Peptides against a protein of PDB entry 3ESW. Designs and how they scored, part 31

Target 1, 322 residues: chain A of PDB entry 3ESW
Amino acid sequence: NNIDFDSIAKMLLIKYKDFILSKFKKAAPVENIRFQNLVHTNQFAQGVLGQSQHLCTVYDNPSWHSIVLETLDLDLIYKNVDKEFAKDGHAEGENIYTDYLVKELLRYFKQDFFKWCNKPDCNHCGQNTSENMTPLGSQGPNGEESKFNCGTVEIYKCNRCGNITRFPRYNDPIKLLETRKGRCGEWCNLFTLILKSFGLDVRYVWNREDHVWCEYFSNFLNRWVHVDSCEQSFDQPYIYSINWNKKMSYCIAFGKDGVVDVSKRYILQNELPRDQIKEEDLKFLCQFITKRLRYSLNDDEIYQLACRDEQEQIELIRGKTQ

## One batch from the design tools (peptide; aimed at target 1 Q311 I317)

Design b2_p17_6_s2 (made by RFdiffusion4, then SolubleMPNN; from b2_p17_6, 6 letters changed)
Fold by OpenDDE base, seed 1:
Structure b2_p17_6_s2 (fold): chain B 322 residues (1-322), chain A 17 residues (1-17)
Amino acid sequence: as target 1 above (322 residues)
Amino acid sequence: SELELRELIFKLREKYK
């Protein structure tokens, strides 16, 4: 009997699709119980859930995307992208063009648009006066600041004039388009929205050790790519562990289609104890949240995303294959 | 290994995509 290998392969792929789709069916009662128990008993799990409830969906706002695109100098951005794209003469077309777009957005954001704010300038003395500012602590927002999802306001006194300057830590990314200053939180928040506004697949990466960045899914590279707006960094996941010699325990990526433990991508050395949750429970939690985020998707969409997830998991286990 | 099987399935999917 001439074994039709192609037929067998196709049948295997059909059965594989069915198997994958079966994992995304409604959670069994036992899984719901496990999830509820986990988030009620484990503080880290509760934190991941809380972050997912915000970060996975907040950036999928068409009105915000419009405001972003109206605010950015698109003519400058695309001029620079076209210029850089023309240098390499690649035939890959729009896929590689998007990588150049993200690189230009990193440049534009850091150099032309947004400012790092360790300390604010004195409101009375004017620009370049941050050196004269002494922190007095933090307080709650006033009535005006509270309109822009401000959780904390840092208070500074000017050593020169004695006046108080408020630095509200806004979580509203639209307000950040106006203020154009912040630390890693504000940078990552607004930059995530900017990338989303260009129709890109983007994840917000939370590191337990007080840093945050983005990942962009490159169609050219066919993988998730590290993107740090603070560092103007593209595809340099090693910068934290190697360049900074940063010790880290957890890196969790939050996107509209899922929550993924991406620690293996970024924690290359000096790993801190992962003692906040059992590894199997973290894996379960991320999968459970991901499953919920995909409940409205059709079987083909679920399958495509699951295939992308599988590729990422292989990458995370083997290390960078590219 | 399970990983090798997963990689083979990936390659197979790419071939028949």
Scores: peptide ipSAE 0.421, ipTM 0.918, DockQ to the pose 0.844
OpenDDE base, seeds 2, 3, 4, 5: peptide ipSAE 0.417, 0.410, 0.420, 0.411; ipTM 0.919, 0.915, 0.919, 0.915

Design b2_p17_6_s3 (made by RFdiffusion4, then SolubleMPNN; from b2_p17_6, 10 letters changed)
Fold by OpenDDE base, seed 2:
Structure b2_p17_6_s3 (fold): chain B 322 residues (1-322), chain A 17 residues (1-17)
Amino acid sequence: as target 1 above (322 residues)
Amino acid sequence: EELELRLLIEELRKKFK
């Protein structure tokens, strides 16, 4: 009996697809109970859920995408992308163009568009006066600042003129298109929106140890790529653990189609205790939220995303991100 | 063992795409 190995392989893949799809069916009552208990009893789980409710969907706003594209110098951006693509991109195929776009957006954002604000300049003394600024603390937003999703305002006094300067920590990324300044939070927030405005698959990565960055899904590389707007960094996940010698415990990626623990990509050394949640519970939580985010997708979309997830999980287990 | 199985499935999936 000639064993048709191709037929067996095809049948296996059909059954595998069915098996994968079965995991994305509506959650069983027991899973719902486990989820509810977890988010009500574990603060870290509650935090991850809260972040997912915002970060997974907030950037999927067509009106915001239009405003972004109208605000950016698209002619400059595409001119630079085309220039870099013309050097080496033709040999690698059309899919690499998007990698060049993301690299140019990183350059443009850091060099031409946005500013780092450790301390604000004095509103009275003008530009390059941040050295004269003394922090007085933080307060709630005023009536105007509150219109732009501002939770906290940092207050500074100028040592030269004695005037008070407010640095509102805006969470409205459209307001950040105007202010064009901030720290890692503002940088990552607006840059995530910028990448989304180009129709890219983007995740917001939250690190428990007070840093945030993006991941972009490169069709050329066929994987999630580290993107840090603050550092103008593309595909350098090691910069925090190795270059900064940063100690970290958790890195969680939030995207439209899922929530993923990406800690293994970024925590290469100096790992802090992962004591905020049981590993099994975190895995369950991320899977549960991801499942909910995909409820409206068809079977083929679910399967394609699940295959992408599996590739990423294999990558994370093997420690082969580069 | 689990990883090996996952890798084999991924190899099959890539071949029969």
Scores: peptide ipSAE 0.479, ipTM 0.928, DockQ to the pose 0.818
OpenDDE base, seeds 1, 3, 4, 5: peptide ipSAE 0.473, 0.466, 0.476, 0.456; ipTM 0.926, 0.925, 0.928, 0.921

Design b2_p17_6_s4 (made by RFdiffusion4, then SolubleMPNN; from b2_p17_6, 9 letters changed)
Fold by OpenDDE base, seed 1:
Structure b2_p17_6_s4 (fold): chain B 322 residues (1-322), chain A 17 residues (1-17)
Amino acid sequence: as target 1 above (322 residues)
Amino acid sequence: KELEIKEFILELLKKFE
């Protein structure tokens, strides 16, 4: 009785594929009811849904990608990537080139392109005058600012000249290509678009404790990689919990193909109570939104993404990068 | 364990797909 192990393995893989695909069928009426009840009764769930409706799709805009690529100094970027790749990239294979690209984009963005803005410079006094700026509060956008998806404008008074300077918090990433300044929100928003413009698989990570960053799917490392434009950080998910000693409760990743609770990747110590939603309900919510995002995909695409999802879940359960 | 099964399946996928 020679057990054909290869035949058994093939049969198992077929059954597994069928099982995976079955999870991505249209939601049953009971699941729809559960989802609707959850988002109507749980504020955190409503927030996750609201963010998913924007963050999962907004960056998949070919027109925006073109504008980004026309705005960046691509010659400088690729020159630097080629230089770093030539040092040791050939030994690691072609897929590592994209990792070098992301690292250069982090450098370029922070060092050459974008600026951190705690306080704006005085529009009258000019550069390096932010030290003289006193916050007066926030107000709604004016007619011009409203054209660029601006919900809030921070108002500052100059202690030297007494003039008012407006710092609009633009959510239009194309406007951010012009203004080239902001805080973590503006940084992450534009940088997410930049990465997407290079055809990369990117997620926007929202932390409940007022920080945001990216994840990039590295074909070289075969996993999701932490990317923080503010910190010029690549593959350092520990920086928040360990280096900053930050207390955190939730980290949720939003991408075109899914919404994933990535808290286990980033919350290594000082975990705050996860009391905003039941763990089972959060898992259900993320899976339900992910399922909706994949409704237009074929069986092979669904299966490939599901295999990637399972690999990520293994990583998250193990508490280590693979 | 479910985790072990998942790991095994993913290992098989690397061999056969």
Scores: peptide ipSAE 0.034, ipTM 0.722, DockQ to the pose 0.870
OpenDDE base, seeds 2, 3, 4, 5: peptide ipSAE 0.027, 0.027, 0.027, 0.030; ipTM 0.685, 0.684, 0.712, 0.699; seed 3 fails the geometry check

Design b2_p17_7 (made by RFdiffusion4)
Pose (drawn by RFdiffusion4):
Structure b2_p17_7 (pose): chain A 322 residues (1-322), chain P 17 residues (1-17); non-standard residues A184 YCM
Amino acid sequence: as target 1 above (322 residues)
Amino acid sequence: SDMEKLDFILDYFSLTS
């Protein structure tokens, strides 16, 4: 009995596919209650549910993608990307070009395109002039800025001239293309959209302890890559936990294809208690949403995606890539 | 290879169990 593994191996891969295609089916009403209910037992759940709605489908918008592309200096971007591919781009330029592009976009965005804003500059006094602004709080948007999905307008008084500069906080990323300033918040909103506009596979990563950033899929490194525009950072998920020494509890990724707990990629010391939701319930929550996010996908798509997800679980469960 | 794919799947289920 030379036991035939190649037979048994080829067989199972077949059986596994059925197991997978079954998993991403229906929404049998049994687990539906578990969902509709959990979203009332727990707000961390409603939190994730809400954000999934604002953040997964939103950046897939051709109208927007095109405006961003019109607006960005593609000649400049692609020239530099090409210049860096010139100083050889790995023996295997095996979709490495895509990585060089993301890196250059980070540079352009930071060094060139967008600008940080703690307190705003005075609208009437010069440009470099923010530290003589004392804030008078926040309030609702006026008629004009109401168009751009704004909730809060921080207002400031200029002690040097008396005029009031205002700093609306927008969510319409197309509006940000114009204003070209802000904090992680909008820096990240626009940067996610920018990444999506090059047709990249992109995600919005949310840290409960007030920071947001991106994840991009590098076909060259065939895994998700951490991208933080504010820090012009490429593959440095440790940056928060170690370099900054920031204490963190949860990290959640959002995208067209799914919602995934990516904590393990980032919270690699100074771990805070994860005391917000039964860990079993969180796994369920993401799975149900990811499953819901895929009813209209076909079998080949449902499967290839589920494998990428699995490849990611092993990466996170373990301590490394591969 | 098909053997490597099967090993990967078995590792996945071993870790998630």

Design b2_p17_7_s1 (made by RFdiffusion4, then SolubleMPNN; from b2_p17_7, 10 letters changed)
Fold by OpenDDE base, seed 5:
Structure b2_p17_7_s1 (fold): chain B 322 residues (1-322), chain A 17 residues (1-17)
Amino acid sequence: as target 1 above (322 residues)
Amino acid sequence: SDEEQVQFILELLELMK
């Protein structure tokens, strides 16, 4: 009997799809109990949940996307993207074009749009006066600052004029379009929104050791790609562990479709103890949150995302295919 | 045989449900 390999392949695909879809059904009571116990007893788990409730959904705001696109110099951006796309001559169409877009957005954001703010300029003395600023500490927002999701305000005194300058740490990315300055938090926050505004699949990566960056899903590379707006970095996940010699314990990616432990992508050396949660509990937590984020998706969407998840897991296990 | 291998995989997938 000639084995019809095509028929067998079809059957395997059907069974595999059914299996995958079964994993994304409503959580069993035992899973809900495990989840509730975990987030109530483990502070790290509670933190991951809290972050997911914000970071996974906040950037999916059509009104914000419109404001972003109206604020950016789109003519300049697309002109530069078109120019770079034309040079490489790759007949790979829209997929590779998106990589050029992200690279240009990194350039544009760092070079033309946003500024690093270690210390603010003195409000009285004007531009280029940050060198004269002494930190006095932090306080809560005033009535005006509170309008823009501000949790903390850094207070600085000018050594020259003696006046106080406030540096509110705004979490409202629309306010950041106005202020055009910040540290890694503000950079990553606004840049995540910018990428989302172009219709890209983006994740916010939180590192426990006080850094944050993005990942976007490249259809050309068919994987998640490291993106750091502060560093104008594209596909350089090694920069923290290798170039900075940074010690790290956890890197967690937050996106609309899931929460993923991406530590293996970025922690290449100098790994700090992963003692905040059991590895099996972290894996469970990320999977559980991911499952909840996908409850409204149809079977085809769930299947496509699950296939992407499996590919990412294989990548993370095998290490960089150099 | 390739057929036996395929059947085995199908059975495993059923067991994983």
Scores: peptide ipSAE 0.018, ipTM 0.495, DockQ to the pose 0.102
OpenDDE base, seeds 1, 2, 3, 4: peptide ipSAE 0.016, 0.017, 0.016, 0.016; ipTM 0.546, 0.537, 0.514, 0.504

Design b2_p17_7_s2 (made by RFdiffusion4, then SolubleMPNN; from b2_p17_7, 11 letters changed)
Fold by OpenDDE base, seed 1:
Structure b2_p17_7_s2 (fold): chain B 322 residues (1-322), chain A 17 residues (1-17)
Amino acid sequence: as target 1 above (322 residues)
Amino acid sequence: SDKDLVNFILELEELLK
């Protein structure tokens, strides 16, 4: 009996596609009840939902993308990308060029564009005066600061001149294009927008232990790649657990097409207790939010994304960056 | 494993493109 292997393969692919698509159908009433109960009873789940409502969609703003591209020195960026691309001589096509672009954006952002701010300089004494600044605490924004999605303003007194300097913690990334300073939150917020402005697939990664970074989907590497603007780091997911010896419990990635627990990529040692939510409930939550984000997509888009999801899950379980 | 099956299907999909 000549087994038509091609026919069997096609049939398996059809059945698999149908099976995948069935998982992305509208949630059953029982799933909605489970979701509602989870977000009302579990604070961590509520936090993940709240973050998803902002982080998954806020960066998909064409007007912001235009402002970013008008603000950056694109001539310098592309000149440097072209230079580095020419050195490696890889005829590997357009896909590898994007990796060079992300690496240059990391360099440009850290070296030329944005500044780390532990303490602000004194507004009166000028540059390099942060050493003279004493924190007095935090307060709410004033009427001007509130226009730029500012929730908190750090207050500092200059030990030299006695004047007060305000350091507003702006969440408006367009305001950050002007101020060009901040900590990990401001860095990651603006850098996520920058990457999105180049049309890249980007996720915002939240770590429960007070750090944030990005992931970029490399078409060349065919996987999600760790990107940290603060560290000028590309594809170094181990830096937190190994280099910093940081203890961590949760890393959650937020993108336009889904929410994913990426803890296994970054938590390689010194794992803290994962006691904020049941593992099954976290998995359910991320899947449920992901389904909602994909409700407007067609069957082919859903299938393609689901295939990427499965590849990522395999990577995360194997603990091997392909 | 279900994962091996998924990988196999994905590989087949790439071969059939």
Scores: peptide ipSAE 0.019, ipTM 0.522, DockQ to the pose 0.083
OpenDDE base, seeds 2, 3, 4, 5: peptide ipSAE 0.018, 0.019, 0.009, 0.009; ipTM 0.526, 0.536, 0.468, 0.445

Design b2_p17_7_s3 (made by RFdiffusion4, then SolubleMPNN; from b2_p17_7, 11 letters changed)
Fold by OpenDDE base, seed 1:
Structure b2_p17_7_s3 (fold): chain B 322 residues (1-322), chain A 17 residues (1-17)
Amino acid sequence: as target 1 above (322 residues)
Amino acid sequence: SDLDLVNFILELEKLMK
């Protein structure tokens, strides 16, 4: 009998789809118990869960997207994107346009829009006075600062005039559109929202060793791409381990559709002990949260996302997407 | 490997579209 290879292929694809979909069914009672026990007993797991409850959904706010787009100089941004696209983009196809957009947003954000703030300028002495500022410590927000999701305020004294300057650490990204300054936390927070406002697939990456950045899903490259607004960096995941010689233990990506351990993308050398949680438990935790985030999606959406997940896992293990 | 099988299936899906 002649083998109908087309029928075999179709059957295999159906069976595979069914298998994938079966993994995203409602958690069994035993899985719920394991999850509850894990987040109750393991501080790292508690932290990942807590971050997921905020970071996975906070940026999916259409009102915020509108405010962002109204605040940015879109004419300048698109002018620059179009200029770069006209040079080389036509040969690569339309999907590369979003890569040019993200690169321009990195430039615009760092060069034109936002400022790094190690120390604030003196409110009395004016610009370029941060060198005269002495840290006095941190305190809670006042009544006005509390309106903008401020957890802490850094206090500085000017050595020249003696006045006190407050540097509130705002977590409200809309307030950051006004203040236009911060450190890695404020940079990543607002930049994540900016990327989301352009309709891009974006994840917030938390590193346990006090850094944060983004990932953008490039349709052109067909993978998640490292994006660091502080560094104006696109597709340079090696900068931390290699260029900075940074020691790291965990990098966790938080997106609307999932939580993923992306440590293998960024920890290329100088790996610190991964002793905060068992590897199997971390894998379980990320998968469990991811399942919950996808409960409202249809079978086709679940399947497509699962295919992306598998491609990413291949990349993370092998160092390249096939 | 399991990853090779997954990759094969994903490539097959692309071809069958």
Scores: peptide ipSAE 0.041, ipTM 0.709, DockQ to the pose 0.083
OpenDDE base, seeds 2, 3, 4, 5: peptide ipSAE 0.027, 0.029, 0.024, 0.028; ipTM 0.625, 0.615, 0.569, 0.582

Design b2_p17_7_s4 (made by RFdiffusion4, then SolubleMPNN; from b2_p17_7, 11 letters changed)
Fold by OpenDDE base, seed 3:
Structure b2_p17_7_s4 (fold): chain B 322 residues (1-322), chain A 17 residues (1-17)
Amino acid sequence: as target 1 above (322 residues)
Amino acid sequence: SDEELVNFIKELEELLK
């Protein structure tokens, strides 16, 4: 009795595919009730849902991608990518080229394009005058600032000339292409859009302890890769826990295809209490939102994404891929 | 374990390619 292993393997794959697809079917009434109860009773869950409604879709704007690509020095970027790619003797079109592109975009963004703004320069005194600026507090946006999704404006007084300078905290990434300055929020917001504009799979990572960064799905490495534009960092998820000795409780990744708790990738030590939500409820919430984001996808797309998700979960459990 | 199942399925997928 020659066990037809190929037939068994095929049958198992079909059954597994069907099993996976069954998880992504329309939510049962009981799941909808659980979801509604969770987001209405748990503030952290409500926050994750609110963030997902914005962050999972906002960057998938073809008009914004065009504006980004028209604004960046693409000739310089691709010249540098080609130069670094050629040094390693790789053939054109290899998946590793995209890793070189992301590394160059990190360099270009930090060194040539965007500026860290702890304090603004004085609008009257000109460049390199931030040392003379005293914070007066924050206020709401004016009529002009409100056009660019501004929730808060930091107010500064110049110690030299006495004039007031406004630092609007813009959430419109297209406005950030003009202003070219900010803190971690502005950096991550615009850099997420930049990566998306190159057709990359990108997630926005929110950390509860006041930091944000990106993840990029490397086809070469076949995994999600840590990307921090502020730090010009590629594949260094340990920088927060180890290098900064940062204490953290939650890291949540938001992408077009899903919401994932990625805390295990970044919280390597100094873990703060995870007391904002039950672990089972957070897992359910992320899965439920992910399921909703995939409702329009076909069975093959759902299956491929589910396989990728499972690989990520294995990676996050094993902790050994670095 | 879900991990063993995933690894088994990966191996099967590679064998069926």
Scores: peptide ipSAE 0.017, ipTM 0.550, DockQ to the pose 0.083
OpenDDE base, seeds 1, 2, 4, 5: peptide ipSAE 0.008, 0.011, 0.009, 0.014; ipTM 0.471, 0.487, 0.464, 0.426; seed 1 fails the geometry check

Design b2_p17_8 (made by RFdiffusion4)
Pose (drawn by RFdiffusion4):
Structure b2_p17_8 (pose): chain A 322 residues (1-322), chain P 17 residues (1-17); non-standard residues A184 YCM
Amino acid sequence: as target 1 above (322 residues)
Amino acid sequence: DLEEFDFLLEYLHEQLD
């Protein structure tokens, strides 16, 4: 009995596909209650549910993608990307070009395109002039800025001239293309959209302890890559937990293809208690949403995606890539 | 194929633990 593995191996891969295609099916009403309900037992759940709605489908918008592309200096971007591919892009330029592009976009965005804003500059006094602004709080948007999905307008008084500069907080990323300023918040909103506009596979990562950033899929490194525009950072998920020494509890990724707990990638010390939701329930929550996010996908898509997800679990469950 | 099968076994082992 030379036991045939190649037979048994080829078989199973077949059986596994059925297991997978079955998993991503229906929404049998049994687990539906578990969902509709959990979203009332727990707000961390309602939190994730809400954000999934604002953040997964939103950046897939051709109208926007095109405006961003019109607006960005593609000649400049691609020239530099090409210049860096010139100084040899790995023996295997095996979709490595895509990585060099993301890196350059980070540079352009930071060094060139968008600017940080703690207090705003005075609208009437010069440009470099923010530290003589004392804030008078926040309030609702006026008629004009109401168009751009704004909730809060921070208003400031200039002690040198008396005029009031205002700093609307927009969510319409197309509006940000114009204003070209803000904090993680909008830096990240626009940067996610920018990444999506090159057709990249992109995600919005949310840290409960007030920071947001991106994840991009590098076909060259065939895994998700951490991208933080504010820090012009490429593959440095440790940056928060170690370099900054920031204490963190949860990290959640959002995208057109799914919602995934990516905590393990980032919370690699200074771990805070995860006391917000039964860990079993969180796994369920993401799975149900990811499953819901895929009813209209076909079998080949449902499967290839589920494998990428699995490849990611092993990466997180373990301590490394591969 | 064997590499995919090994990967699947490792994945299932991780799920069981």

Design b2_p17_8_s1 (made by RFdiffusion4, then SolubleMPNN; from b2_p17_8, 11 letters changed)
Fold by OpenDDE base, seed 5:
Structure b2_p17_8_s1 (fold): chain B 322 residues (1-322), chain A 17 residues (1-17)
Amino acid sequence: as target 1 above (322 residues)
Amino acid sequence: IKELAEFLKEYLELKKK
């Protein structure tokens, strides 16, 4: 009896697919109760849920994608991508083109498009006057600023002319296309939208210790790749723990298709206590939110994403970017 | 792989019944 290993493998794959699909289709009543209790009793869990309700879906706006693509110098971007791809990319196949695109977008965004703003320039004295600015504190938005999803406005006084300059912290990424300045929040917000506008799979990574960045799913590397617009960094997840010697407790990735604890990718040393939630509860929370985000997907999409999730979990456990 | 292994284990246990 020649065991037809190929037929057994096919049957196992079918059964595995059915099993995976069953996990995504039915939230057991007990899981709903556990979820509700967790988000009502744990502040960190409530925070993750709140972030997911915004970050997982806000960037999936076709009108915003059009505005982004109309605003960027696409001719310059594609010219540079094509130039770099022509040198080395042809040997590696078409999937590497998106890696070149993301690298160019990082360059373009940091060098040509957006500015870091520690302090604003004085509105009265003009450019290169930020050195003269003294922070007075923060306040709520005015009537004009409130139109652009502004949570807070930083207030600065010019030491030379005495005038007040407002630095509104806009959360509307379309307004950021106009202002073209900010800190890590504004950088990551707009850059996430930019990457999404090119049809890329992107996650927003929130770090509890006041930093944010992106991940891009590289079809060439077949994994999630660290992307930091502030640092013009591609595939350097170690920069925070090693280069900055930053202490961190949690890194959570938010995407349209899921929420994932990616702390193991970025927290390589100087780990802070993970005392905000039980590890099992955090794992449950991320899985539960991910399940909800996938409810409208078809069986093939769910299966493909589940395979991707398993590969990522293996990567995160092994600690080796293969 | 771990979930697949658990599934295979569960499947094999179900097949023995």
Scores: peptide ipSAE 0.020, ipTM 0.447, DockQ to the pose 0.081
OpenDDE base, seeds 1, 2, 3, 4: peptide ipSAE 0.015, 0.020, 0.014, 0.019; ipTM 0.477, 0.524, 0.437, 0.462; seeds 1, 2 fail the geometry check

